# Peptides against a protein of PDB entry 6CSU, part 44

Target 1, 51 residues: chain A of PDB entry 6CSU
Amino acid sequence: GALEELRGQYIKAVKKIKCDMLRYIQESKERAAEMVKAEVLRERQETARKM

## One batch from the design tools (peptide; made by RFdiffusion4, then SolubleMPNN)

Design b2_p17_5_s2
Fold by OpenDDE base, seed 4:
Structure b2_p17_5_s2 (fold): chain B 51 residues (1-51), chain C 51 residues (1-51), chain A 17 residues (1-17)
Amino acid sequence: as target 1 above (51 residues)
Amino acid sequence: as target 1 above (51 residues)
Amino acid sequence: LLEKIEETIKELEEKLK
């Protein structure tokens, strides 16, 4: 009935939100790691050239 | 009735989760920026000391 | 905050069962 369908829709929405959040966090960690790596490499070159 | 009450609870819960996610994303961006800044400063010192 | 969100999700899922 309508009550069961509404409960199902809620559970589905909550599960989707959870999955989207976890995916975002994982991708954000990967992007952050790559940005730090790139910045470290650039900074090493810059400092080495100045000295 | 029960259907209207459950619908209300569903909407409230989803809105709360959405708000919490957005806040987490904003705070994560700020932390990431500070981490990059700190890493750059550490790398400058390390490279300068080695040369 | 992430842990709090996950806990909230779990609690809400259980309430609907």
Scores: peptide ipSAE 0.149, ipTM 0.687, DockQ to the pose 0.423
Fold by OpenDDE base, seed 1:
Structure b2_p17_5_s2 (fold): chain B 51 residues (1-51), chain C 51 residues (1-51), chain A 17 residues (1-17)
Amino acid sequence: as target 1 above (51 residues)
Amino acid sequence: as target 1 above (51 residues)
Amino acid sequence: LLEKIEETIKELEEKLK
């Protein structure tokens, strides 16, 4: 019935939210790592130029 | 009835999850910014020592 | 916080079963 259908829809939605969140976090970590690597390289170069 | 009650609970739960997720993202960004600042400082110092 | 969210989700799922 409608009650069971709604319950199922909620559980499915929550699982999707969880999955999306985990994926977002993983992608965010990867982007952050790349950003740090780029920043480190730029800083080394900038420091070298000033010295 | 039970259907309306469950619907209400579902809506409330989803709103909470959304709020928690947004807070997590915000805090994660702040931590990442702090980490980058620290890394930049360390790299400048390391480069300076090697030159 | 992620773990807390997962815990909340789990609790809600169990409540609805």
Scores: peptide ipSAE 0.149, ipTM 0.687, DockQ to the pose 0.500
Fold by OpenDDE base, seed 3:
Structure b2_p17_5_s2 (fold): chain B 51 residues (1-51), chain C 51 residues (1-51), chain A 17 residues (1-17)
Amino acid sequence: as target 1 above (51 residues)
Amino acid sequence: as target 1 above (51 residues)
Amino acid sequence: LLEKIEETIKELEEKLK
């Protein structure tokens, strides 16, 4: 019935939200790591040029 | 009825999850920004010492 | 905060059983 269907939809939705959140966090960590690596490289180059 | 109440609870729960996610993302961005600033500072110091 | 969200989801799933 409608109640069971709504319940099922809710469970499906929250599972999807959880998965999307975990994926976002993982991708965010990866992007942050790459950003730091790039920044470190640029900073070394700039500092070296100024000295 | 039970269906309307469950629907209301679903909406409330999803809204809460969304708000929590957005807050987490914002806080994560702020932490990442601070981490980058700290890394830049450390890298400048280290590079300068090696030259 | 992630753990809190996961716990909230878990609790709600259990409530729906």
Scores: peptide ipSAE 0.149, ipTM 0.686, DockQ to the pose 0.487
Fold by OpenDDE base, seed 5:
Parts: C-alpha cells; structure tokens; sequence
Structure b2_p17_5_s2 (fold): chain B 51 residues (1-51), chain C 51 residues (1-51), chain A 17 residues (1-17)
C-alpha cells in the first residue's frame, strides 16, 4: 500500500544520501592532498627564486 | 492521517541530514585551508634553511 | 560528524520498520 511504498522510498533515499556522503568525503580527502602537494611545489619554486 | 504524518517525519529527517552534510562540508573546507597555510609556512622555512 | 550522521541514519531506518 501507499504507506509501505512511502517507507520504502524513504529508506532508499537515506541509503543514497549515506553513499553520496561517503563518496564526497573520500573525494574531498584526495583533492585536499593534491592541493597541498601542488602548493608545496609552487612554494619551493617561489622561495628558491627569491634566494 | 498516518500517511501524512510519516511523510512529514521523512521530510524532517532528510532536511536534518542535509543540514549536517552542509556543516561538515564547510568545516572540512576550513580545515583544508588551514592545513595548506601551515604547510606553506613550514615549506618556506625548510627551503630557506637548505639555501 | 560523519559517525553521528551514520548513527542517525541507522536509528531512522529502524523507526520505519
């Protein structure tokens, strides 16, 4: 019935949200690591040129 | 009725999850920015000492 | 915060059963 269908839809939506969050967190960590790496490389070059 | 009440509870729960996600994202961005800043400062010192 | 969200999800799923 309509009640059971609504419950199913909610559970499905919540599970999707959970999966999306986990993916976002993982991707964010990877992007942060790459950003730090890139910034370190640029900073080394800038500092070296000033010496 | 029961269907309307359940629908209301579903909507409220999803909104709460959304708000929690947004807060997490904002805090993660702030932490990432601070990590980059700290790494840049440390890298400048390390590079300078090697020259 | 992630752990808290995961716990909230589990609790809500159980309430719907």
Amino acid sequence: as target 1 above (51 residues)
Amino acid sequence: as target 1 above (51 residues)
Amino acid sequence: LLEKIEETIKELEEKLK
Scores: peptide ipSAE 0.149, ipTM 0.687, DockQ to the pose 0.488

Design b2_p17_5_s3
Fold by OpenDDE base, seed 4:
Structure b2_p17_5_s3 (fold): chain B 51 residues (1-51), chain C 51 residues (1-51), chain A 17 residues (1-17)
Amino acid sequence: as target 1 above (51 residues)
Amino acid sequence: as target 1 above (51 residues)
Amino acid sequence: LLEKIEEEIEELEEKLK
């Protein structure tokens, strides 16, 4: 019935969200790592400049 | 020192990721809800067409 | 964080069953 169909559709959508979230988290972690690396390099340069 | 600086940057990045994730989850849920609604409407139309 | 999100999703699925 309509209720069962709606449930099935919702579960399918939620599973899709779950997969998207996992991928987004992975990509976000990679971006964050690169940002941290870049900032550390800038800070090292700033320290050197101030010496 | 460098270790403390890196740690601070990591914590900042993780907080950013968390915020982004929460926002992404919210937006994804909204998109999923709309997709489910659209699919239900299509299924109703298909049922009507087959009658 | 990831594990918490997965748990939340699983809870939503379970509530719908």
Scores: peptide ipSAE 0.198, ipTM 0.623, DockQ to the pose 0.159
Fold by OpenDDE base, seed 3:
Structure b2_p17_5_s3 (fold): chain B 51 residues (1-51), chain C 51 residues (1-51), chain A 17 residues (1-17)
Amino acid sequence: as target 1 above (51 residues)
Amino acid sequence: as target 1 above (51 residues)
Amino acid sequence: LLEKIEEEIEELEEKLK
């Protein structure tokens, strides 16, 4: 019925949102790690040049 | 009725999820920015000491 | 991906109305 259908749609959508959020978090962590590595490299080079 | 009540509860839950997600993203960005600033500072000090 | 998630939430909200 309408109640079961609504419940099913809610659960399906929430599961999709959850999966996408977890993927976003993982990709965000990976991007942050790469950004830090790049920044560390650039900073070492810049500091060395200024000394 | 029960259907209207459930619909209302689902709408409320979805709005809560949206708000929590947006807050998490904003806080994550702020934490990432602070982490980068701290790493840059530490890296400058370490590089300077090794030279 | 964030925009996609926001769209999914909005679509769900519309379906619930």
Scores: peptide ipSAE 0.233, ipTM 0.685, DockQ to the pose 0.558
Fold by OpenDDE base, seed 5:
Structure b2_p17_5_s3 (fold): chain B 51 residues (1-51), chain C 51 residues (1-51), chain A 17 residues (1-17)
Amino acid sequence: as target 1 above (51 residues)
Amino acid sequence: as target 1 above (51 residues)
Amino acid sequence: LLEKIEEEIEELEEKLK
């Protein structure tokens, strides 16, 4: 019935949102690591230019 | 009725999920910025030690 | 990916109206 259909739609959507959020979190961590690496490289280059 | 009550509960749950996700994203960005700042400081200290 | 998640939330909210 209508109640079961609504429940099913909610559960399906929540599961999809959960999966996409977990992927976003993982990709965000990877991007953050790359940003730190890039910043370290830029900082070393800036220091070298001032020598 | 039962259908309206369940619909109301699901709407409330979705709003809660949305708010929690937005907060997590904002806090994650702030933590990433602080991590970059800390790494730059450590890199400068390491360079100074080698001078 | 964030935009996709936002769209999924909006679609669910619309279905629940």
Scores: peptide ipSAE 0.233, ipTM 0.685, DockQ to the pose 0.478
Fold by OpenDDE base, seed 1:
Structure b2_p17_5_s3 (fold): chain B 51 residues (1-51), chain C 51 residues (1-51), chain A 17 residues (1-17)
Amino acid sequence: as target 1 above (51 residues)
Amino acid sequence: as target 1 above (51 residues)
Amino acid sequence: LLEKIEEEIEELEEKLK
């Protein structure tokens, strides 16, 4: 019935949102790691020039 | 009835999820900024010692 | 991906109306 259908739609949507959020977090962590790596390299160069 | 009550609960839950996700994203950005700042400072010190 | 999640939430909200 309408109640079961609504419940099913909610559960499906929540599962999708959860999966997409976990993927977003993982990709965000990977991008952050790359940005840190790049920043460290640039900082070493700048510090070396100033000394 | 039961259908209206459950629908109301689902709407409330979705609103909560949305708010929590937005807060998580904001806090994650703030933590990332602080980690980058700390890494830059440590890297400057290490580079300075090696030179 | 974040925009997609926002769209999914909005679609669910519309279904629940």
Scores: peptide ipSAE 0.233, ipTM 0.687, DockQ to the pose 0.516

Design b2_p17_5_s4
Fold by OpenDDE base, seed 1:
Structure b2_p17_5_s4 (fold): chain B 51 residues (1-51), chain C 51 residues (1-51), chain A 17 residues (1-17)
Amino acid sequence: as target 1 above (51 residues)
Amino acid sequence: as target 1 above (51 residues)
Amino acid sequence: MLEEIEKTIEELEKKLE
């Protein structure tokens, strides 16, 4: 019935939200790592130029 | 009835999850920014020592 | 924080299943 259908829809939605969060976090970590690598390189170069 | 009650609980739960997600993202961004600042400082110092 | 969210989700799922 409608009650069971709503319950199922909620559980499905929650599972999707969980998956989306995990994916977002993983992608954000990867982007952050690349950003740090780029920043490290730029800082080394900038420091070298000033010295 | 039970259907309306469950619907209400679903809506409330989803709103909470949304808030928790947004808070996590915000805090993660702040931590990442601080980590980058610290890394920048360390790299400048390391580069300076090697030159 | 992620772990807390996961726990919340799990608790809600258990409540409805």
Scores: peptide ipSAE 0.152, ipTM 0.657, DockQ to the pose 0.491
Fold by OpenDDE base, seed 3:
Structure b2_p17_5_s4 (fold): chain B 51 residues (1-51), chain C 51 residues (1-51), chain A 17 residues (1-17)
Amino acid sequence: as target 1 above (51 residues)
Amino acid sequence: as target 1 above (51 residues)
Amino acid sequence: MLEEIEKTIEELEKKLE
């Protein structure tokens, strides 16, 4: 019935939200790591040029 | 009825999850920015010491 | 925050059982 269907939809939705969030967090961590690596490289180069 | 009540609870729960996610994302961005600033400072110091 | 969200989801799923 409608109640069971709504329940099923809710469970499906929250599972999807959980998965999307976990993926976002993982991708965010990866992007942050790459950003830091790039920044470190640029900073070393800039500092070296100024000295 | 039960269906309307469950629907209401679903909407409320999803809104809460969304708000929590957005807050987490914002806080994560702020932490990342601070981490980058700290890394830049450390890298400048290290590079300067090696030259 | 992730753990809190996961806990919230888990609790809501339990209420639906």
Scores: peptide ipSAE 0.149, ipTM 0.655, DockQ to the pose 0.500
Fold by OpenDDE base, seed 4:
Structure b2_p17_5_s4 (fold): chain B 51 residues (1-51), chain C 51 residues (1-51), chain A 17 residues (1-17)
Amino acid sequence: as target 1 above (51 residues)
Amino acid sequence: as target 1 above (51 residues)
Amino acid sequence: MLEEIEKTIEELEKKLE
């Protein structure tokens, strides 16, 4: 009935939100690691050129 | 009735999850920026000491 | 905050089952 359908829709929505959040966090960690790596390389070159 | 009450709980819960996600994203961006800044400072010192 | 969000989601799922 309508009550069961509404419960199903809620559970489905919550599960989707959870999955989207976990994916976002994983991807953001990977992007952050790459940004740090790139910044470290740039900074090494800059410091080396100044000295 | 029960259907209206459940619908209300669903809407409230989804809104809370959305707000929590957005706040987490904002705070994670701020933390990432600070981590990059700290890493740059450490790398400058390391490179300067090696040369 | 991630752990808190995950806990909230799990608690909401349990209430509906």
Scores: peptide ipSAE 0.153, ipTM 0.659, DockQ to the pose 0.412
Fold by OpenDDE base, seed 5:
Parts: C-alpha cells; sequence; structure tokens
Structure b2_p17_5_s4 (fold): chain B 51 residues (1-51), chain C 51 residues (1-51), chain A 17 residues (1-17)
C-alpha cells in the first residue's frame, strides 16, 4: 500500500544520501591532498626565482 | 493520518541530514585551508634553513 | 561528524522498519 511504498522510498533515499556522503568525503580528501601538493610546488618555484 | 505523519517525519529527517552535510562541508573547507597554510609555512622554514 | 551522520541514518532506518 501507499504507506509501505513511502517507507521504501525513504529508506532508499537515506541509503543514497549515505553513499553520496562517503563519496564526497573521499573526493574531498583527494582534492585536499592535490591542493597541498600544488601549493608546495608553487612556493618552491617562487623561492627559486628569488635566488 | 498515518501516511501524512510518516511523510512529515521523512521530510524532517532528510532536512536534518542535509544540514549536517552542509556543516561538514564547511568545516572540511576550513580545515583544508588551515592545512595549506601550515604546509606553506613549513616549506618556507625548510628552505630558510638550507640557505 | 561522518560517524554521527551514519549513526543517525541507521537509527532512522530502524524506526521505519
Amino acid sequence: as target 1 above (51 residues)
Amino acid sequence: as target 1 above (51 residues)
Amino acid sequence: MLEEIEKTIEELEKKLE
């Protein structure tokens, strides 16, 4: 019935949100690591140009 | 009725999850910015010690 | 915060079943 269908839809939506969050966290960690690498590289280049 | 009450609970729960996600994203961005600042500072100190 | 979100999700799923 309509009640069971609504319950099913909610559970499905919550599971999707969980998966999306986990993916976002993983991607955010990867982006943060790349950002640090890029900043270190730029800093080294700037220092080298001043020597 | 029961259907309307369950629907209301579903909507409330999803809104809470959304708010928690947004807060996590904001805090993650702030932590990433601080991590970059710390890395730049360490890199400058290392370079200075080698001069 | 991730652990708290996961816990909240699990609790909500249990309430619906």
Scores: peptide ipSAE 0.152, ipTM 0.657, DockQ to the pose 0.500

Design b2_p17_6_s2 (from b2_p17_6, 11 letters changed)
Fold by OpenDDE base, seed 5:
Structure b2_p17_6_s2 (fold): chain B 51 residues (1-51), chain C 51 residues (1-51), chain A 17 residues (1-17)
Amino acid sequence: as target 1 above (51 residues)
Amino acid sequence: as target 1 above (51 residues)
Amino acid sequence: DDFIKRLEEYEQKLLES
């Protein structure tokens, strides 16, 4: 019935949100790591030129 | 009735998840920015010592 | 943000139920 259908829709939505959240967290960590890596590389070059 | 009340509760739960994730994203961006600043500072010191 | 967009789509589906 309508009650069971609504419950099913909610459960499905929450499961998708959870999966998307976990993926976002992982991708965000990877992007942050790459950002730090790139910044470190640029900083080494800049500092080396100043010395 | 019971159906309307349950629907309202499910919608409220999804809104709460949305708000929590928005807050997490903002805090994550701020932490990433601070991490980059700290890494840049440490890298300058390390490179300067090597020169 | 793609994640936020998907969340809003899920919320919209519940509102239409």
Scores: peptide ipSAE 0.192, ipTM 0.666, DockQ to the pose 0.097
Fold by OpenDDE base, seed 3:
Structure b2_p17_6_s2 (fold): chain B 51 residues (1-51), chain C 51 residues (1-51), chain A 17 residues (1-17)
Amino acid sequence: as target 1 above (51 residues)
Amino acid sequence: as target 1 above (51 residues)
Amino acid sequence: DDFIKRLEEYEQKLLES
């Protein structure tokens, strides 16, 4: 019935949100790691040039 | 009726999840920025010591 | 933004159900 269908839609939506959230977190971690690596590399060169 | 109330509750729950995720994203960005600042500072000192 | 956009689409679909 309508109640069961609505409940199903809610559960489905929540599951999609969870999956999207997990993907976002993973991608964010990867971007952060790459950003730190790049920053470290740039900072080493910058510091070296200033010495 | 019961169907409308349940629908309202589900919409409210989804909105709460949205707000929680937005807050998480904002906090994550702030933590990432602080992490980069700290890493830059540490890397400057490390590079300088190795020269 | 992509995540939030999709979430809002889920919300909208529930609203229209």
Scores: peptide ipSAE 0.196, ipTM 0.667, DockQ to the pose 0.094; fails the geometry check
Fold by OpenDDE base, seed 4:
Structure b2_p17_6_s2 (fold): chain B 51 residues (1-51), chain C 51 residues (1-51), chain A 17 residues (1-17)
Amino acid sequence: as target 1 above (51 residues)
Amino acid sequence: as target 1 above (51 residues)
Amino acid sequence: DDFIKRLEEYEQKLLES
């Protein structure tokens, strides 16, 4: 019925949001790690040139 | 009726999740910026000591 | 943001139900 269908749509939407959240967090961690690595490399070069 | 009330509750819950995620993203960006800043500072010190 | 876009699409589909 309409009530069961609406409940099903809500549950499905929440599950999709949860999956997207987990993926976003994982990808964000990966991007942050790469950003730090790149910045560390650039800073080593800059500091070495100034020394 | 019961169907309209339940629909309203589901919509409200999804909106709450949306707001929470937007806040999480903003705070995550701020934490990432501070992490990079701290790492750059530490790397400058380490590189300077090795030179 | 692709995540926000997908979230809004889920919300919109629920609103249209």
Scores: peptide ipSAE 0.186, ipTM 0.664, DockQ to the pose 0.098
Fold by OpenDDE base, seed 1:
Structure b2_p17_6_s2 (fold): chain B 51 residues (1-51), chain C 51 residues (1-51), chain A 17 residues (1-17)
Amino acid sequence: as target 1 above (51 residues)
Amino acid sequence: as target 1 above (51 residues)
Amino acid sequence: DDFIKRLEEYEQKLLES
């Protein structure tokens, strides 16, 4: 009935939210790692130029 | 009735999830910024020692 | 943010159910 269908819709939405969030976190970590890598490289170059 | 009440509860729960995730993202960005700041400082020191 | 957009769409679907 309508009650069971509504419950199903909620559960499905929550599961999708969880999956999307986990993927977002993983992709965010990967982007952060690349950002740090690039920053480290630039910082070494800049520091060396100032020395 | 019971159906409308349950619907309201589900909507409220989803809204809470949204708020929690937005806060998580914001806090994660702040932590990432501090981590980068610390890494930049350490990298400058390490590069300087090698020069 | 695509994630936030999708989340809001899920909320909207619940509201329209």
Scores: peptide ipSAE 0.192, ipTM 0.665, DockQ to the pose 0.093

Design b2_p17_6_s3 (from b2_p17_6, 10 letters changed)
Fold by OpenDDE base, seed 1:
Structure b2_p17_6_s3 (fold): chain B 51 residues (1-51), chain C 51 residues (1-51), chain A 17 residues (1-17)
Amino acid sequence: as target 1 above (51 residues)
Amino acid sequence: as target 1 above (51 residues)
Amino acid sequence: SEAIERDEAYEEKLLAE
């Protein structure tokens, strides 16, 4: 019925939002890790250039 | 130094985002559970009314 | 769906961190 349909739509929407949030967090962590790696590499290169 | 400060700020921001997202997911699950409970209760009430 | 199952695995990892 209409109530079950609405419930199903709500649960589906919640699941989608959860997935989108988890993906956003994962992508943010990956971008952070790559940024840190790039900065460490640049620091090593600058140190090498100064030596 | 500036790099360590930036790294620290980023880690702090990521931790905050993680906590906020986990809270959002938990609250969404709780809302979904309450919606299901309310639906079951309404169905029982409708059945009782039809009897 | 496979996407939901994968994202639930991400949730488990996130909770374990």
Scores: peptide ipSAE 0.211, ipTM 0.622, DockQ to the pose 0.128
Fold by OpenDDE base, seed 4:
Structure b2_p17_6_s3 (fold): chain B 51 residues (1-51), chain C 51 residues (1-51), chain A 17 residues (1-17)
Amino acid sequence: as target 1 above (51 residues)
Amino acid sequence: as target 1 above (51 residues)
Amino acid sequence: SEAIERDEAYEEKLLAE
């Protein structure tokens, strides 16, 4: 019935949101990792120049 | 320096967002599970009444 | 952070689903 259909739509929406969030988290983690990598590299290069 | 500090702040913010999203996902999954459980229960009760 | 560690554990569970 209508109530069950509404629940089905809600569950579908929740699943979509979950997938979108997981993708965003993954991409954000990748960006964060690259930022850390770049920072460490710059720090090492800076240290090397001071040597 | 200032640039590194900004990057640190960004990483911290990303981590917080990640945590918030994971919590939301968990809660949403729990709600969805309860909705399915309730629906199945109602369907079974409805079927039982028809028996 | 204990919160981060818990969330990482949740992440692993979510990715395994």
Scores: peptide ipSAE 0.214, ipTM 0.627, DockQ to the pose 0.065
Fold by OpenDDE base, seed 2:
Structure b2_p17_6_s3 (fold): chain B 51 residues (1-51), chain C 51 residues (1-51), chain A 17 residues (1-17)
Amino acid sequence: as target 1 above (51 residues)
Amino acid sequence: as target 1 above (51 residues)
Amino acid sequence: SEAIERDEAYEEKLLAE
């Protein structure tokens, strides 16, 4: 009935949000790692140029 | 009625998840910025020691 | 859902990191 359908919609929505969060977390970690790597390289180059 | 209560619970849960996601995103950005800052400082110190 | 199963495996990987 309508109550079961609403429950189904709720479960579906929550599961989708969970998946989206996990993907975002992983992508955020990857971006953060790449940002640090890039910044370290730039810092090395900047320091080398100043020397 | 029961249908309205279930709808209310759904809305409440989805809003909470949205808030949790937004907080996570903000905290992740802050952590990433601090990580980059710390890594840059460490890299400068390491380079200075090697010179 | 295959998507949920993949994400659960992904969650386990994230927790292990």
Scores: peptide ipSAE 0.143, ipTM 0.495, DockQ to the pose 0.080; fails the geometry check
Fold by OpenDDE base, seed 3:
Parts: sequence; structure tokens; C-alpha cells
Structure b2_p17_6_s3 (fold): chain B 51 residues (1-51), chain C 51 residues (1-51), chain A 17 residues (1-17)
Amino acid sequence: as target 1 above (51 residues)
Amino acid sequence: as target 1 above (51 residues)
Amino acid sequence: SEAIERDEAYEEKLLAE
């Protein structure tokens, strides 16, 4: 009936929101990791120039 | 040094993101459960009125 | 859904850190 259909639509919406949040968090972690990686590479180059 | 401090800040940020993600998932499950609970209560009341 | 399966894999990886 109409109530079961509404429940199904709600569950579908909640699942989509969960996926969107997980993707946002994953992208944020990847951006943070890239910033650290870039810093490590700069530090290695600076050390090499001083040797 | 500065690189170790940056690494420490990154680890702290990732741990916070993990906690926020787990909290969001838990809250989403609780909201879905409350909606289903409300539906079940309404259906029981409707059945009782028809008896 | 392939999108849901990928997101669940990301969740598992994050929880394993």
C-alpha cells in the first residue's frame, strides 16, 4: 500500500545520504594525504640540495 | 620537527573524521528505526479500531 | 547497486585504520 511505498522511498533516500557522506569523507582524507605527500617530497628535495 | 608535527595533525584529523562518520551512520539508522516504529504503531491502532 | 558496494568497501577500509 501507500504507506509501504513511502517507507521504501525513505529507506532509499537514507541509503543515498549514507553513500554521499562516505564519498565526502574519502575525498577529504585523500586531499589531506596529498598535502602530506607534497610536504614529504619538498623536505627530501631540500635535504638533497644541502648535501 | 615540523614534518612529525604535520603527521601528528593529519592522524588526529583522520581519527576525528572516522568518529564523525560512525556517528552519522548510527544516527541515520536510529532515524530509520524511529520511522518504522511509528508506522508499526499506526498500523496496530488501525487494526484495533477495525476490530 | 555498484555505487553502494564501492561505498561499503570505503567504510570497511576506514574502520580498519
Scores: peptide ipSAE 0.216, ipTM 0.616, DockQ to the pose 0.118

Design b2_p17_6_s4 (from b2_p17_6, 11 letters changed)
Fold by OpenDDE base, seed 5:
Structure b2_p17_6_s4 (fold): chain B 51 residues (1-51), chain C 51 residues (1-51), chain A 17 residues (1-17)
Amino acid sequence: as target 1 above (51 residues)
Amino acid sequence: as target 1 above (51 residues)
Amino acid sequence: MEAIERDEEFEKKLLAA
């Protein structure tokens, strides 16, 4: 019935949101890792110039 | 030193990601609620037309 | 570290939901 269909749609929507969030977290972690890597490279270059 | 600065930058980046995620979750929940509300309204209209 | 650990815990809860 209509109530069961609404429940199904709600569950489907929540699952989609969860997947989108997990993907966002993964991409955000990757971006953070790249920022750290870039910072480490800059620091190494600065250190090398001072030697 | 450089290591402490890197640690600080990493923590700052993680905090920003966390805030972005929480905001994304909140906005996504609001959008889901609006979709459910719209669906309920459509179902009520269909029921009313059948009466 | 505590902030990172909390984020990891949140991710675990999200995966379990």
Scores: peptide ipSAE 0.200, ipTM 0.607, DockQ to the pose 0.148
Fold by OpenDDE base, seed 3:
Structure b2_p17_6_s4 (fold): chain B 51 residues (1-51), chain C 51 residues (1-51), chain A 17 residues (1-17)
Amino acid sequence: as target 1 above (51 residues)
Amino acid sequence: as target 1 above (51 residues)
Amino acid sequence: MEAIERDEEFEKKLLAA
């Protein structure tokens, strides 16, 4: 019936949102990690240039 | 230095994203709950009309 | 109720991210 169909739609939508958000978080963390890594490398090179 | 500033920016950004996502989920769940509630009420009324 | 429980678990994971 209508209620069962609505429930199905809700579950499907929530599952999709959850997956999208988890993916976004993961990608954001990966990008941040890469930025930090790049900065650390630059800092090391800067220190080396001062020696 | 630059690394400390980057770390600070990362922490701030992650906190903001987390809050935004939690708010979005909460609002979505609330809307879904209201839709279900409304449908349940309609189903009850339909049953009552058949009696 | 399984869907609600999964949502709650997701929220906990999100808070720990």
Scores: peptide ipSAE 0.204, ipTM 0.608, DockQ to the pose 0.187
Fold by OpenDDE base, seed 1:
Structure b2_p17_6_s4 (fold): chain B 51 residues (1-51), chain C 51 residues (1-51), chain A 17 residues (1-17)
Amino acid sequence: as target 1 above (51 residues)
Amino acid sequence: as target 1 above (51 residues)
Amino acid sequence: MEAIERDEEFEKKLLAA
């Protein structure tokens, strides 16, 4: 019925939001990790240049 | 020093990610709520038309 | 560490939803 269909649509929408959020978190973590790696590499290069 | 600066940059990046995630969640919840409201209104209109 | 722990807690809450 209409109520069951609405419930199904709501559950589907919530599941999609959850998946999108998890993907966003994963991508944000990856970007943060790459930023840290880049900074560490730059620091090591500066240290090497100062030696 | 460089290590403290890196730590500071990491903390700043993580704080930004957290804020972005919370904002994304809030916006997603609002969109889901609007979708549910729209579906309820459409259902009510269909019911009214069938009466 | 605390920031990472908060991220992990957020992820756990999201997974539990």
Scores: peptide ipSAE 0.211, ipTM 0.611, DockQ to the pose 0.184
Fold by OpenDDE base, seed 2:
Structure b2_p17_6_s4 (fold): chain B 51 residues (1-51), chain C 51 residues (1-51), chain A 17 residues (1-17)
Amino acid sequence: as target 1 above (51 residues)
Amino acid sequence: as target 1 above (51 residues)
Amino acid sequence: MEAIERDEEFEKKLLAA
């Protein structure tokens, strides 16, 4: 009935949002790590050019 | 009734998750910026100690 | 720059949800 359909819609929406959040968290961690790595490399290169 | 209560629970849950995601995105951006800043500082200090 | 753009797009989609 209408109650079961609404429950189904709720569960579907919450599961989708949870998956999107988990994916975003994982991708954000990877991007942050890569940004730090790239910045360290640029800083080392800049220092090397000044010497 | 039960249908309105379930609808209310759905709306409440979705709004909470939305707020949590927005907060996470904002905090993640701030943490990433601070991590890069800290790493640049550490790299400069390490280079300075080696000289 | 691409990472920032992806985050902004994600934020836009989240706000539209």
Scores: peptide ipSAE 0.193, ipTM 0.523, DockQ to the pose 0.484

